# Peptides against a protein of PDB entry 8PQO, part 76

Target 1, 252 residues: chain A of PDB entry 8PQO
Amino acid sequence: VLLKEYRVILPVSVDEYQVGQLYSVAEASKNETGGGEGVEVLVNEPYEKDGEKGQYTHKIYHLQSKVPTFVRMLAPEGALNIHEKAWNAYPYCRTVITNEYMKEDFLIKIETWHKPDLGTQENVHKLEPEAWKHVEAVYIDIADRSQVLSKDYKAEEDPAKFKSIKTGRGPLGPNWKQELVNQKDCPYMCAYKLVTVKFKWWGLQNKVENFIHKQERRLFTNFHRQLFCWLDKWVDLTMDDIRRMEEETKRQ

## One batch from the design tools (peptide; made by RFdiffusion4, then SolubleMPNN)

Design b1_p15_3_s3 (from b1_p15_3, 7 letters changed)
Fold by OpenDDE base, seed 2:
Structure b1_p15_3_s3 (fold): chain B 252 residues (1-252), chain A 15 residues (1-15)
Amino acid sequence: as target 1 above (252 residues)
Amino acid sequence: AKTNLKLKPDFVSPL
């Protein structure tokens, strides 16, 4: 098991982020080639549990079309089906990813708290002290180009170049987080993403767990760069606007 | 009937 807490600081409010996240997920999904192929939504319903209210989703990702033919032919039954169960009770979210074949030997859990701070809270997910000792805190700086793979880099998605016309936010210089503390009129938040990865195969555990974390970090980095650089597209939208857009997208 | 909606993956998907 490998645990990391990714802390993504953004020059947006927690309330703004709720809109921006949903917009950016929808937009990113539109831009993905073959986006939606092999994704089955089994459940998408409101839930209430233990005072938590939100949206529950259960999706299956069918990877049969996304893997080489030889992998598909050799893959055990269920090995190419990934289940994603997500509880979105913003500002808290939880996603649990499992595989039919691997069962308890594979887990990706992503627990996110969105807080109106600069990533200064320790153990926001309230882990046991012994578990917390094993969590690496990883700060993602959306302005740091060195954290972006060259193949993922787009100038239009570079926070160090982007300036919001609507809000005046950006560009984000090297010390933007320190400068943000002094900018009373600029909201800020941190997304605390506790990522738990388990891959219990002898000889491959560390390799696969580290690989998954690398992919998650890459995903979070690129996504939040997009979210910020798309600020002018979503900052004036309401949650009702987002819901309408989601409904329109589901009808296509 | 649970309408199986084909939704695009969200940003938390490693796929």
Scores: peptide ipSAE 0.044, ipTM 0.730, DockQ to the pose 0.018
Fold by OpenDDE base, seed 5:
Structure b1_p15_3_s3 (fold): chain B 252 residues (1-252), chain A 15 residues (1-15)
Amino acid sequence: as target 1 above (252 residues)
Amino acid sequence: AKTNLKLKPDFVSPL
């Protein structure tokens, strides 16, 4: 098991981020050709449990068309079915990814708290002290180009170049996080993403767990760069606007 | 063809 807490600081409010996240997920999903193929939605309903209230989703990703033929031919039954269970109780979210074949031997869990701070809270997910000692805190700086792979870099998605016309926010210089403390008119937040990766296959555990974390970090970095650089597209939208956009997307 | 599997956990795609 490998745990890391990714702390993503953004020059947006927690309330703004709720809209921006949903917009950016929708937009990023539209940009992926064939992204909807092999996705089955089993459940999409409101839930209430232990004082947590939100939306629960259960999706299956059927990967049979997305893997090489030789992998498909050799894959055991259920090995290419990925289950994603998500609890969206914003500002808290939890996602659990499992595989039918690997069962308890594979888990990706992502638990996110969105807080109106600069990533200064320790153990926001309230882990036991012994578990917390094993968590690496990883700061993602959306303005730091060195954290972006050259193949993922786009100038139109560079927070160090982007300036929001609607809000005046950006561009984000090297010291933007320190400067935010002095900028009373610029809201800020941190997404604290506790990522738990479990891959129990002997000899591959460390390799696969580190690989998955590398992919998650890459995903979070690129997504939040997009979210910020798309600020002018979503900052004036309401949650009702997002819901309409989602319904329009379902009808296409 | 390079398989580009991009799982977006914690980013609930609109249905």
Scores: peptide ipSAE 0.061, ipTM 0.759, DockQ to the pose 0.025
Fold by OpenDDE base, seed 4:
Structure b1_p15_3_s3 (fold): chain B 252 residues (1-252), chain A 15 residues (1-15)
Amino acid sequence: as target 1 above (252 residues)
Amino acid sequence: AKTNLKLKPDFVSPL
């Protein structure tokens, strides 16, 4: 098991981020031609549990069409089916990813708190002290180009170049996080993403767990760069506007 | 074609 807490600081409010996240997820999904192929939505319902209220989703990602034929032919039954269970109780979110074949030997869990701070809180997920000692805190700087793979870099998704016309925010210079403290009119938040990865295959555990974390970090970095650089597209949208956009996207 | 399985960022697919 490998645990890391990714801390993503953004020059947006917690309330703004809720809209921006939904918009950016929808937009990213549109840009993935054929990304909807092999996604089965089993459950999409409101839930209430232990004072947590939100939306629960259960999806199956059928990867049979997304892998090479030789992998598909050799894959055991259920090995190419990934289950995603998500609890969206914003500002708290939880996602659990499992595989039918690997069962308890594979888990990705992502627990996110969105807080109106600069990533200064320790153990926001309230882990036991012994568990917390094993968590690496990883800061993601959306303005730091060195954290972006060359193949993922787009100039239109570069926070160091983007300036919001609607809000005046950006471009984000090297010291942008420190400057936020002095900018009384600029909101900020941190997304604290506790990622738990378990891969219980002997000899491959550490390799696969580290690989998954590398992919998660890459994903979080690219997404939050997009979210910020798309600020002018979503900052004036309401939650009802987002719902309409999601419905329109489902009809395409 | 390397299908970049873009896992959605929060994996919370709000959809």
Scores: peptide ipSAE 0.071, ipTM 0.769, DockQ to the pose 0.027; fails the geometry check
Fold by OpenDDE base, seed 3:
Structure b1_p15_3_s3 (fold): chain B 252 residues (1-252), chain A 15 residues (1-15)
Amino acid sequence: as target 1 above (252 residues)
Amino acid sequence: AKTNLKLKPDFVSPL
């Protein structure tokens, strides 16, 4: 098991982020060729549990068309089906990813708290002290180009170049996080993403767990760069506007 | 069953 807490600081409020996240997720999904192919939505309903209220989704990703033919032919039943269960109770979110074949030997869990701070809170997910000692805190700086792979880099998604016309926020210089404290009119937040990766295959555990974390970090970095650089597209939208866009997308 | 293209907020890369 490998645990890391990714802390993503953004020059947006927690309330703004709720809109921006949903917009950016929808937009990123449109840009992915074949992103809807092989996705089955089993459940999409409101839930209430232990004072947590939100939206629950259960999806299956069928990977049969995404793997080489020889892999598909040799894969055991259920090996190419990934289950994703998510609880969205913003500002808290949880996603659990499992595989039918691997059962308890594979888990990706992502738990996110969105807080109106600069990533200074310790153990926001309230882990036991012994478990918390094994969590690596990883800061993601959306303005730091060195954290972006050359193949993922786009100038229109560079926070160090982008300036919001609607809000005046950006471009984000090297010290932008420190400057936020002095900018009374600029809101800020941190997304605390506790990522738990479990891969219980002997000899491959560390390699696969580290690989998954590398992919998650890459994803979080690119997504939040997009979210910020798309600020002018979503900052004036309401949650009702987002819900309408979501319903329209479901009808297509 | 319409393919609901909504990526989840937890940003698992669409495989």
Scores: peptide ipSAE 0.069, ipTM 0.763, DockQ to the pose 0.022; fails the geometry check

Design b1_p15_3_s4 (from b1_p15_3, 8 letters changed)
Fold by OpenDDE base, seed 3:
Formats: C-alpha cells, sequence, structure tokens
Structure b1_p15_3_s4 (fold): chain B 252 residues (1-252), chain A 15 residues (1-15)
C-alpha cells in the first residue's frame, strides 16, 4: 500500500471550485476521443449517509477495446472491467476504483477535502497517527511548467501565461502562492487529495503503486491547470447552470 | 506500439 496526499493550491474559492470542477470534468471528457465508449453508468443518484449528502455514481470502464487483441484474448473474465464508485458530497469527495478479477488485491481510493487555506492543514482526512506517518505530502504547483510533461503542455492551458478577463486573476508567477496572502481580493483554496493505492501482486507491488501515483499526479496537475485556465468559461455559471449542462450532455 | 492508455479523465469522477 502506498499513500500520498496531494495538495493542490488554487486562486479560487471553495464555492467557485465546485462549479469549476464540474465544468472542467465535462469539458475534459468532451475533448477525449472516444469519450464514453466502454463506459457504463450503473448508478447516478443522490445519497444521504451519516450526515453526508451528495451524488453517488457507479461506473464500469470496459477496457476490452482499449487493450491489444492478444491481451483481450488472454485476459481472465472481469480483468478488463474497472469499477469506479464515487461519492461527491462537496466539499468532501471519495472515489474508489476496483477490478473484478483482482478483487481485494487492487484498490485505488481518492479522498478529497476542499479547504479555504494554502495547504497548511496536517491530517485533514483524520487518519490514525500511525497511518499518517506513512503518508507523503506532495505539493502540486499549477504554475510550475517543470511538473508538466512536454507532451501534455499546451500554451492555452498554462497558468503562467493565462490572465482571467472576468476576475483579473493570473498570470501566476513563481511566487504566486505567497502573493495570494497579500491580495485580499483574491480567494484561494487547497484540494487535499489523499490517494491510497494497493496492488498486492508479489514482485510488482511497488512498481505498479508508484506508477499509479505518477499517473494520478499527472492527472491532477493537468486537470487543475485546465480548471484555472478555463476560469472565464465557468466563473459566472451557477450550480443550476452546471446541472442543466449535465442533463443536456446526457441526452446526446 | 506503446498503447498510450490515455487514462481518460473520465476515470475522474470529480476527483
Amino acid sequence: as target 1 above (252 residues)
Amino acid sequence: AKTNLKLKKDFVSPL
């Protein structure tokens, strides 16, 4: 098991981020070639549990068309099906990713708290002290180009170049996080993403767990760069506007 | 052929 807490600081409020996240997820999904192909939505409903209220989703990702033919022919039943269960009770979110074949030997869990701070809270997910000792805290800087792979880099998704016309926020210079403290009119937040990766195959555990974390970090980095650079597209939208857009997208 | 399994951002329920 490998645990890391990714801390993503953004020059947006917690309330703004709720809209921006949903917009950016929808927009990113549209931009992916073959988006929706091999994705089955089993459940998409509101839930209430233990005072937590939100939206529950259960999706299956069928990877049969995404792997080479020889892998598909040799793969055991269920090995190419990935289940994603997600609880979106913003400002708290939880996603659990499992595989039918691997059962308890594979888990990706992503738990996120969105807080109106600069990533200064320790153990925001309230882990036991012994578990917390094993968590690596990883700061993601959306303005740091060195954290972005050359193949993922786009100038229109570069926070160091983008300036919001609607809000005046950006471009984000090297010291932008420190400058936020002095800019009373600029809201800020941190997304605390506790990522738990379990891959219980002998000899492959560390390699696969580290690989998954590398992919998650890459995903979070690129997503939040997009979210910020799309600020002018979503900052004036309401949650009702987002819900309408989601309904329109489901009808297509 | 490095099948760049582009981990579709679709795996991201609002992560």
Scores: peptide ipSAE 0.064, ipTM 0.743, DockQ to the pose 0.024
Fold by OpenDDE base, seed 2:
Structure b1_p15_3_s4 (fold): chain B 252 residues (1-252), chain A 15 residues (1-15)
Amino acid sequence: as target 1 above (252 residues)
Amino acid sequence: AKTNLKLKKDFVSPL
């Protein structure tokens, strides 16, 4: 098991982020080659549990079309089906990713708290002290180009170049987080993303767990760069606007 | 050409 807490600081409010996240997820999904192909939505419903209210989703990702034919032919039954269960009770979110074949030997859990701070809270997910000692805190800087793979870099998704016309936010210079503390008129938040990765295959555990974390970090970095650089597209949208857009997207 | 398994950003429901 490998645990890391990714802390993503953004020059947006927690309330703004709720809209921006949903918009950016929808936009990112539209921009993916092959759209929703191989994604089955089993459940998408409101839930209420233990005072937590939100949206529950259960999706299956069928990877059969995304892997080479030889991998598909050699893959055990269920090995190419990934289940994603997500509880979106914003500002708290949880996602659990499992695989039919690997069962208990594979888990990705992503637990997110969105807080109106600069990533200064320790153990926001309230882990046991012994578990918390094993968590690496990883700061993602959306302005730091060195954290972006050259193949993922786009100038239009560069926070160090982007300036919001609607809000005046950006471009984000090297010291933007320190400057933000002094800018009373600019909201800020941190997404605390506790990522738990379990891959219990002998000889491959550390390699695969580190690989998954590398992919998650890459994903979080690129997504939040997009979210910020798309600020002018979503900052004036309401949650009702987002819901309408989601309904329109489901009908296409 | 390493097939970049673009993890569909859909895996990032809790982005």
Scores: peptide ipSAE 0.064, ipTM 0.745, DockQ to the pose 0.025
Fold by OpenDDE base, seed 5:
Structure b1_p15_3_s4 (fold): chain B 252 residues (1-252), chain A 15 residues (1-15)
Amino acid sequence: as target 1 above (252 residues)
Amino acid sequence: AKTNLKLKKDFVSPL
């Protein structure tokens, strides 16, 4: 098991981020050219549990068309089916990813708190002290180009170049996080993403767990760069606007 | 209707 807490600081409010996240998720999903035959939505409903209220989703990702033929031919039954269970109780979210074949030997869990701070809270997910000692805190700087792979870099998705016309926010210079403290008119937040990865296979555990964390970090970095650079597209939208857009997307 | 949601590049939701 490998745990990391990714702290993503953004020059947006917690309330703004709720809209921006949903918009950016929808937009990113539209841009994926992969055949839609691979995702089955089993459940999409409101839930209430232990005082947490939100939206629950259960999706299956069928990877058979996305892996090389030799992998498909050698894969055991259920090995290419990934289950994603998500609980969106914003400002708290949880996603659990499992595989039918690996069962308890594979887990990706992502727990997110969105807080109106600069990533200064310790143990926001309230882990036991002994568990918390094993968590690496990783700061993602959306303005830092060195954290972005050259193949993922786009100038139109560069926070160090982008300026919001609607809000005046950006471009984000090297010291943008320190400067936020002095800018009364610029809201800020941190997304605290506790990522738990378990891959219980002898000799491959560390390699696969580190690989998954590398992919998650890459995903979070690129996504939040997009979210910020798309600010002018979503900042004036309401939650009702997002719901209408989601309904329209489901009808197509 | 099977809502053929496009797989995100990473099968992990950024949620």
Scores: peptide ipSAE 0.061, ipTM 0.737, DockQ to the pose 0.020
Fold by OpenDDE base, seed 4:
Structure b1_p15_3_s4 (fold): chain B 252 residues (1-252), chain A 15 residues (1-15)
Amino acid sequence: as target 1 above (252 residues)
Amino acid sequence: AKTNLKLKKDFVSPL
């Protein structure tokens, strides 16, 4: 098992981020729809548990068309089906990713708290002290180009170049986080993403767990760069506007 | 060509 807490600081409010996140996911999903076995949505319902209220989703990602032919031919039945169970109780979110073939030997869990701070809270997920000692805190800087793979880099998704016309936010310089503290009119937040990765195959555990974390970090980096650079597209949207966009996307 | 499986952004946040 490998645990990391990714801390993503953004020059947006917790309330703004709720809209921006949903918009940015919807926009990203539209860009990916053209070429794969569909996402099967099994469940999409409200839930209430232990004082947590939100939306529960269960999706299956069929990966057979997304992997090379040789992988597809060698993959056991169910090995290319990924189950995602998600609890969206914003500002708290939890996603659990499992695989039909690997069962208990594979887990990705992503637990996120969105807080109106600069990533200064320790153990925001309230882990036991012994478990918390094993968590690596990883800061993601959306303005830091060195954290972006050259193949993922787009100039239109570069926070160091983007300036929001609607909000005046950006471009994000090298010291943007320090400058933000002095800008009373600029909201900020941190997404604290505790990522638990389990891959219980002997000899491959550390390699696969580290690989998955590398992909998650890459995903979070690119996503939040997009979210910020799309600020002018979503900042004036309401949650009702987002719900309409989600409904339109579900019909495609 | 190592087809790096682009994890869908759906894995970033519950939707």
Scores: peptide ipSAE 0.066, ipTM 0.752, DockQ to the pose 0.025; fails the geometry check

Design b1_p15_4_s1 (from b1_p15_4, 7 letters changed)
Fold by OpenDDE base, seed 3:
Structure b1_p15_4_s1 (fold): chain B 252 residues (1-252), chain A 15 residues (1-15)
Amino acid sequence: as target 1 above (252 residues)
Amino acid sequence: SLDKVLESIRRSSLL
């Protein structure tokens, strides 16, 4: 098991982020044709549990048509089905990814708290001390180009170049996080993303777990760079606007 | 095609 807490600081409020996140996920998905093929939505409903209120989704990703024929022919039953269970109770979110064949030997869990701070809270997910001592805290700086792979870099998604016309935020210089403290009119937040990766396969555990974390970090970095650089597209939208956009997308 | 599915899963994890 490999645990890392990714802390993503953004020059937006927790309330703004709720809109920006949903918008940016939808926008990023529009550019991927065929990504929805083989996706089965089993559940999509509101839930209430232990004072947590939000939306629960259960999706299955069927990979049978996405792998080579020989892999499909040799794959055990359930090996090509990935289950995603998600609880969105913003500002708290949880996603659990499992595989039917691997059962308890495979887990990706992403738990996120969105807090109006600069990533200074320790153990925001309230882990036991013994578990918390094994968590690596990883700070993601969306303005740091060195954290971005050359193949992922786009100038229009560079926070160090972008300036929001609507809010005046940006460009983000090397010391932008420290400067936020002095800018009383600029809101800020941190997304605390605790990522738990378990892959119990002898000889491959560390390799696969580290690989998954590398991909998650890459995703979080690129996504939040996009989210910020798209600020002018979503900052004036309401949650009702987002819901309407989602409904319109479902009808297409 | 597999990469697109994996990206879809990864983006869903951001929700």
Scores: peptide ipSAE 0.279, ipTM 0.874, DockQ to the pose 0.769; fails the geometry check
Fold by OpenDDE base, seed 4:
Structure b1_p15_4_s1 (fold): chain B 252 residues (1-252), chain A 15 residues (1-15)
Amino acid sequence: as target 1 above (252 residues)
Amino acid sequence: SLDKVLESIRRSSLL
């Protein structure tokens, strides 16, 4: 098991982020041709449990068409079916990813708290001390180009170049986080994303777990760069606007 | 690529 807490600091409020996140996910999904292929939505319903109120989703990703023929031919039954269970109780979110074949030997869990701070809270997910000591805290700086793969880099998605016309935020210089503390009118937040990866196969555990974390970090980095650089597209939207957009997308 | 598949899954997991 490999645990890392990714802390993504953004010059937006927790309330703004809720809109921006939903918008950016929708936009990113539109840009991916065939991204929805092989996705089965089993459950999409409100839930209330342990003081959490939110939306529960259960999706299956059927990867048979997304892998090479030889992989499909060699894959055991259920190995190419990925289950995603998600509890969205913003500002808290939890996603659990499992595989039918691997069962308890495979887990990706992503638990996120969105807090109006600069990533200074320790153990925001309230892990036991013994578990918390094994968590690596990883700060993602959306302005740091060195954290972005060259193949992922787009100038229009570079926070170091972007300036929001609507809010005046950006561009984000090397010391933007420090400067933010002095800018009373600029909101900020941190997304604390605790990622638990378990791949319990002998000889491959560390390799696969590290690989998954690398991909998660890449995703979080790119996504939040987009989210910020798309600020002018979503900052004036309401949650009702987002809900309408989601409903329109479901009809397609 | 497997990378694109994983990205698709993870984008949904951002919510």
Scores: peptide ipSAE 0.212, ipTM 0.843, DockQ to the pose 0.719
Fold by OpenDDE base, seed 1:
Structure b1_p15_4_s1 (fold): chain B 252 residues (1-252), chain A 15 residues (1-15)
Amino acid sequence: as target 1 above (252 residues)
Amino acid sequence: SLDKVLESIRRSSLL
C-alpha cells in the first residue's frame, strides 16, 4: 500500500472551487469523445452517513471493447471490469476504484477535503497516527512548470502566464503562495487529496502503485492548472448553469 | 480507446 496526500493550493475559495471543478470536469468531458462506451451507471442517489450528506454513484467501466482483442481473450473474468464508487459530499469527496478480478488485491481510494487554507493542516483526513506516519505529503504547485510534462504543457493553461480578467487573479509567480497571504482580497483553498493505492501482486506492487500515483499527480496538476486558467469561464456560473452544462454533455 | 476510459475514471476521481 502506498499513501500520498496531495495538497493542491489554489487562489480560489472553497465555494468557487465547487463550481470550477464541476465546470472543468464537464469541459474536459466534452472534449473527450468515445470514452463513455462501456460505462454502466448502477447507482446515482443521495446518501447520508455519519453526518456526511451528498451524492453516491456506482459506475462500472467495462473495458472489453477498449483493449486489444488479445488482451480481451487472455483477461480473466472480471479483470476488465472496474468499479468506481464515489461519494460526493462537497467539500468532502471520496472515490473508491476496485476491480472484480483483483478484489481486495487492488484498490485506489481518493479522499479529498477542500479547506480554506494554504495546505498547512496535518492529518486532515484523521488517520490513525500509525497510518499517518506512512503518508507522504506532496505539494502540487500549479504555477511550477517543472511539475508539468512537456507533452501536457499548454501556454493557455499556464497559471504563470494567465491573468483573470474577471477577478484580477494571476499570473502566479514563483512566490505566489506566500504573496497570497498578504492579499486580503484573494481567496485561497487547499484540496487535500489522500490517495491510497494498493496493488497486491508480488513483484509488481511498488511499480504499479508508484505508477498510479504518478498518473494521479499528473492528473491533479493538469486539472488544477486548467481549472485556474479557466477561471473567467466559470467564476460567474451558478450551480444551475453547471447542471445544464452537465446535461448537455450527456447528450453529446 | 482505453486511454479515454481511464481519463474518464480519473476525472471522476476529482469529483
Scores: peptide ipSAE 0.239, ipTM 0.851, DockQ to the pose 0.718
Fold by OpenDDE base, seed 5:
Structure b1_p15_4_s1 (fold): chain B 252 residues (1-252), chain A 15 residues (1-15)
Amino acid sequence: as target 1 above (252 residues)
Amino acid sequence: SLDKVLESIRRSSLL
């Protein structure tokens, strides 16, 4: 098991982020054609548990058509079915990814708290002290070009170059986080993403767990760079606007 | 195609 807490600081409010996240997820999904094939939505309903109120989703990703023929022929039953269970109770979110074949030997869990701070809270997910000692805190700086792979870099998605016309935020210089403290008119937040990865396979555990973390970090970095650089597209939208957009997308 | 599926799953994890 490999645990990391990714802390993503943004010059937006927690309330703004709720809209921006939904918009940016939808936008990023539209840009990826053919990714929705083999997705089965089993559940999409409101939930209430332990004081959390939100939306629960259960999806199955059927990968049989997405892997090479030789992999499909050799794959055990259930090995190519990925289950995703998600609890969206913003500002708290949880996603659990499992596989039918591997059962308890495979887990990706992502738990997120969105807080109106600069990533200064320790153990926001309230882990036991012994478990918390094993968590690496990883700060993602959306303005740091060195954290972005060259193949992922786009100038139009560079927070160090972007200036929001609607809000006046950006560009984000090297000391932008320190400067936020002195700017009363600029809101800020941190997304605390606790990522738990378990891959129990002899000889491959560390390799696969580290690989998954590397991919998650890459995703979080690129996504939040996009979210910020798309600020002018979503900052004036309401949650009702987002809901309408989602309904329109479901009807297509 | 597999990369796109994995990316879709990862995007859902942002929620």
Scores: peptide ipSAE 0.204, ipTM 0.834, DockQ to the pose 0.724

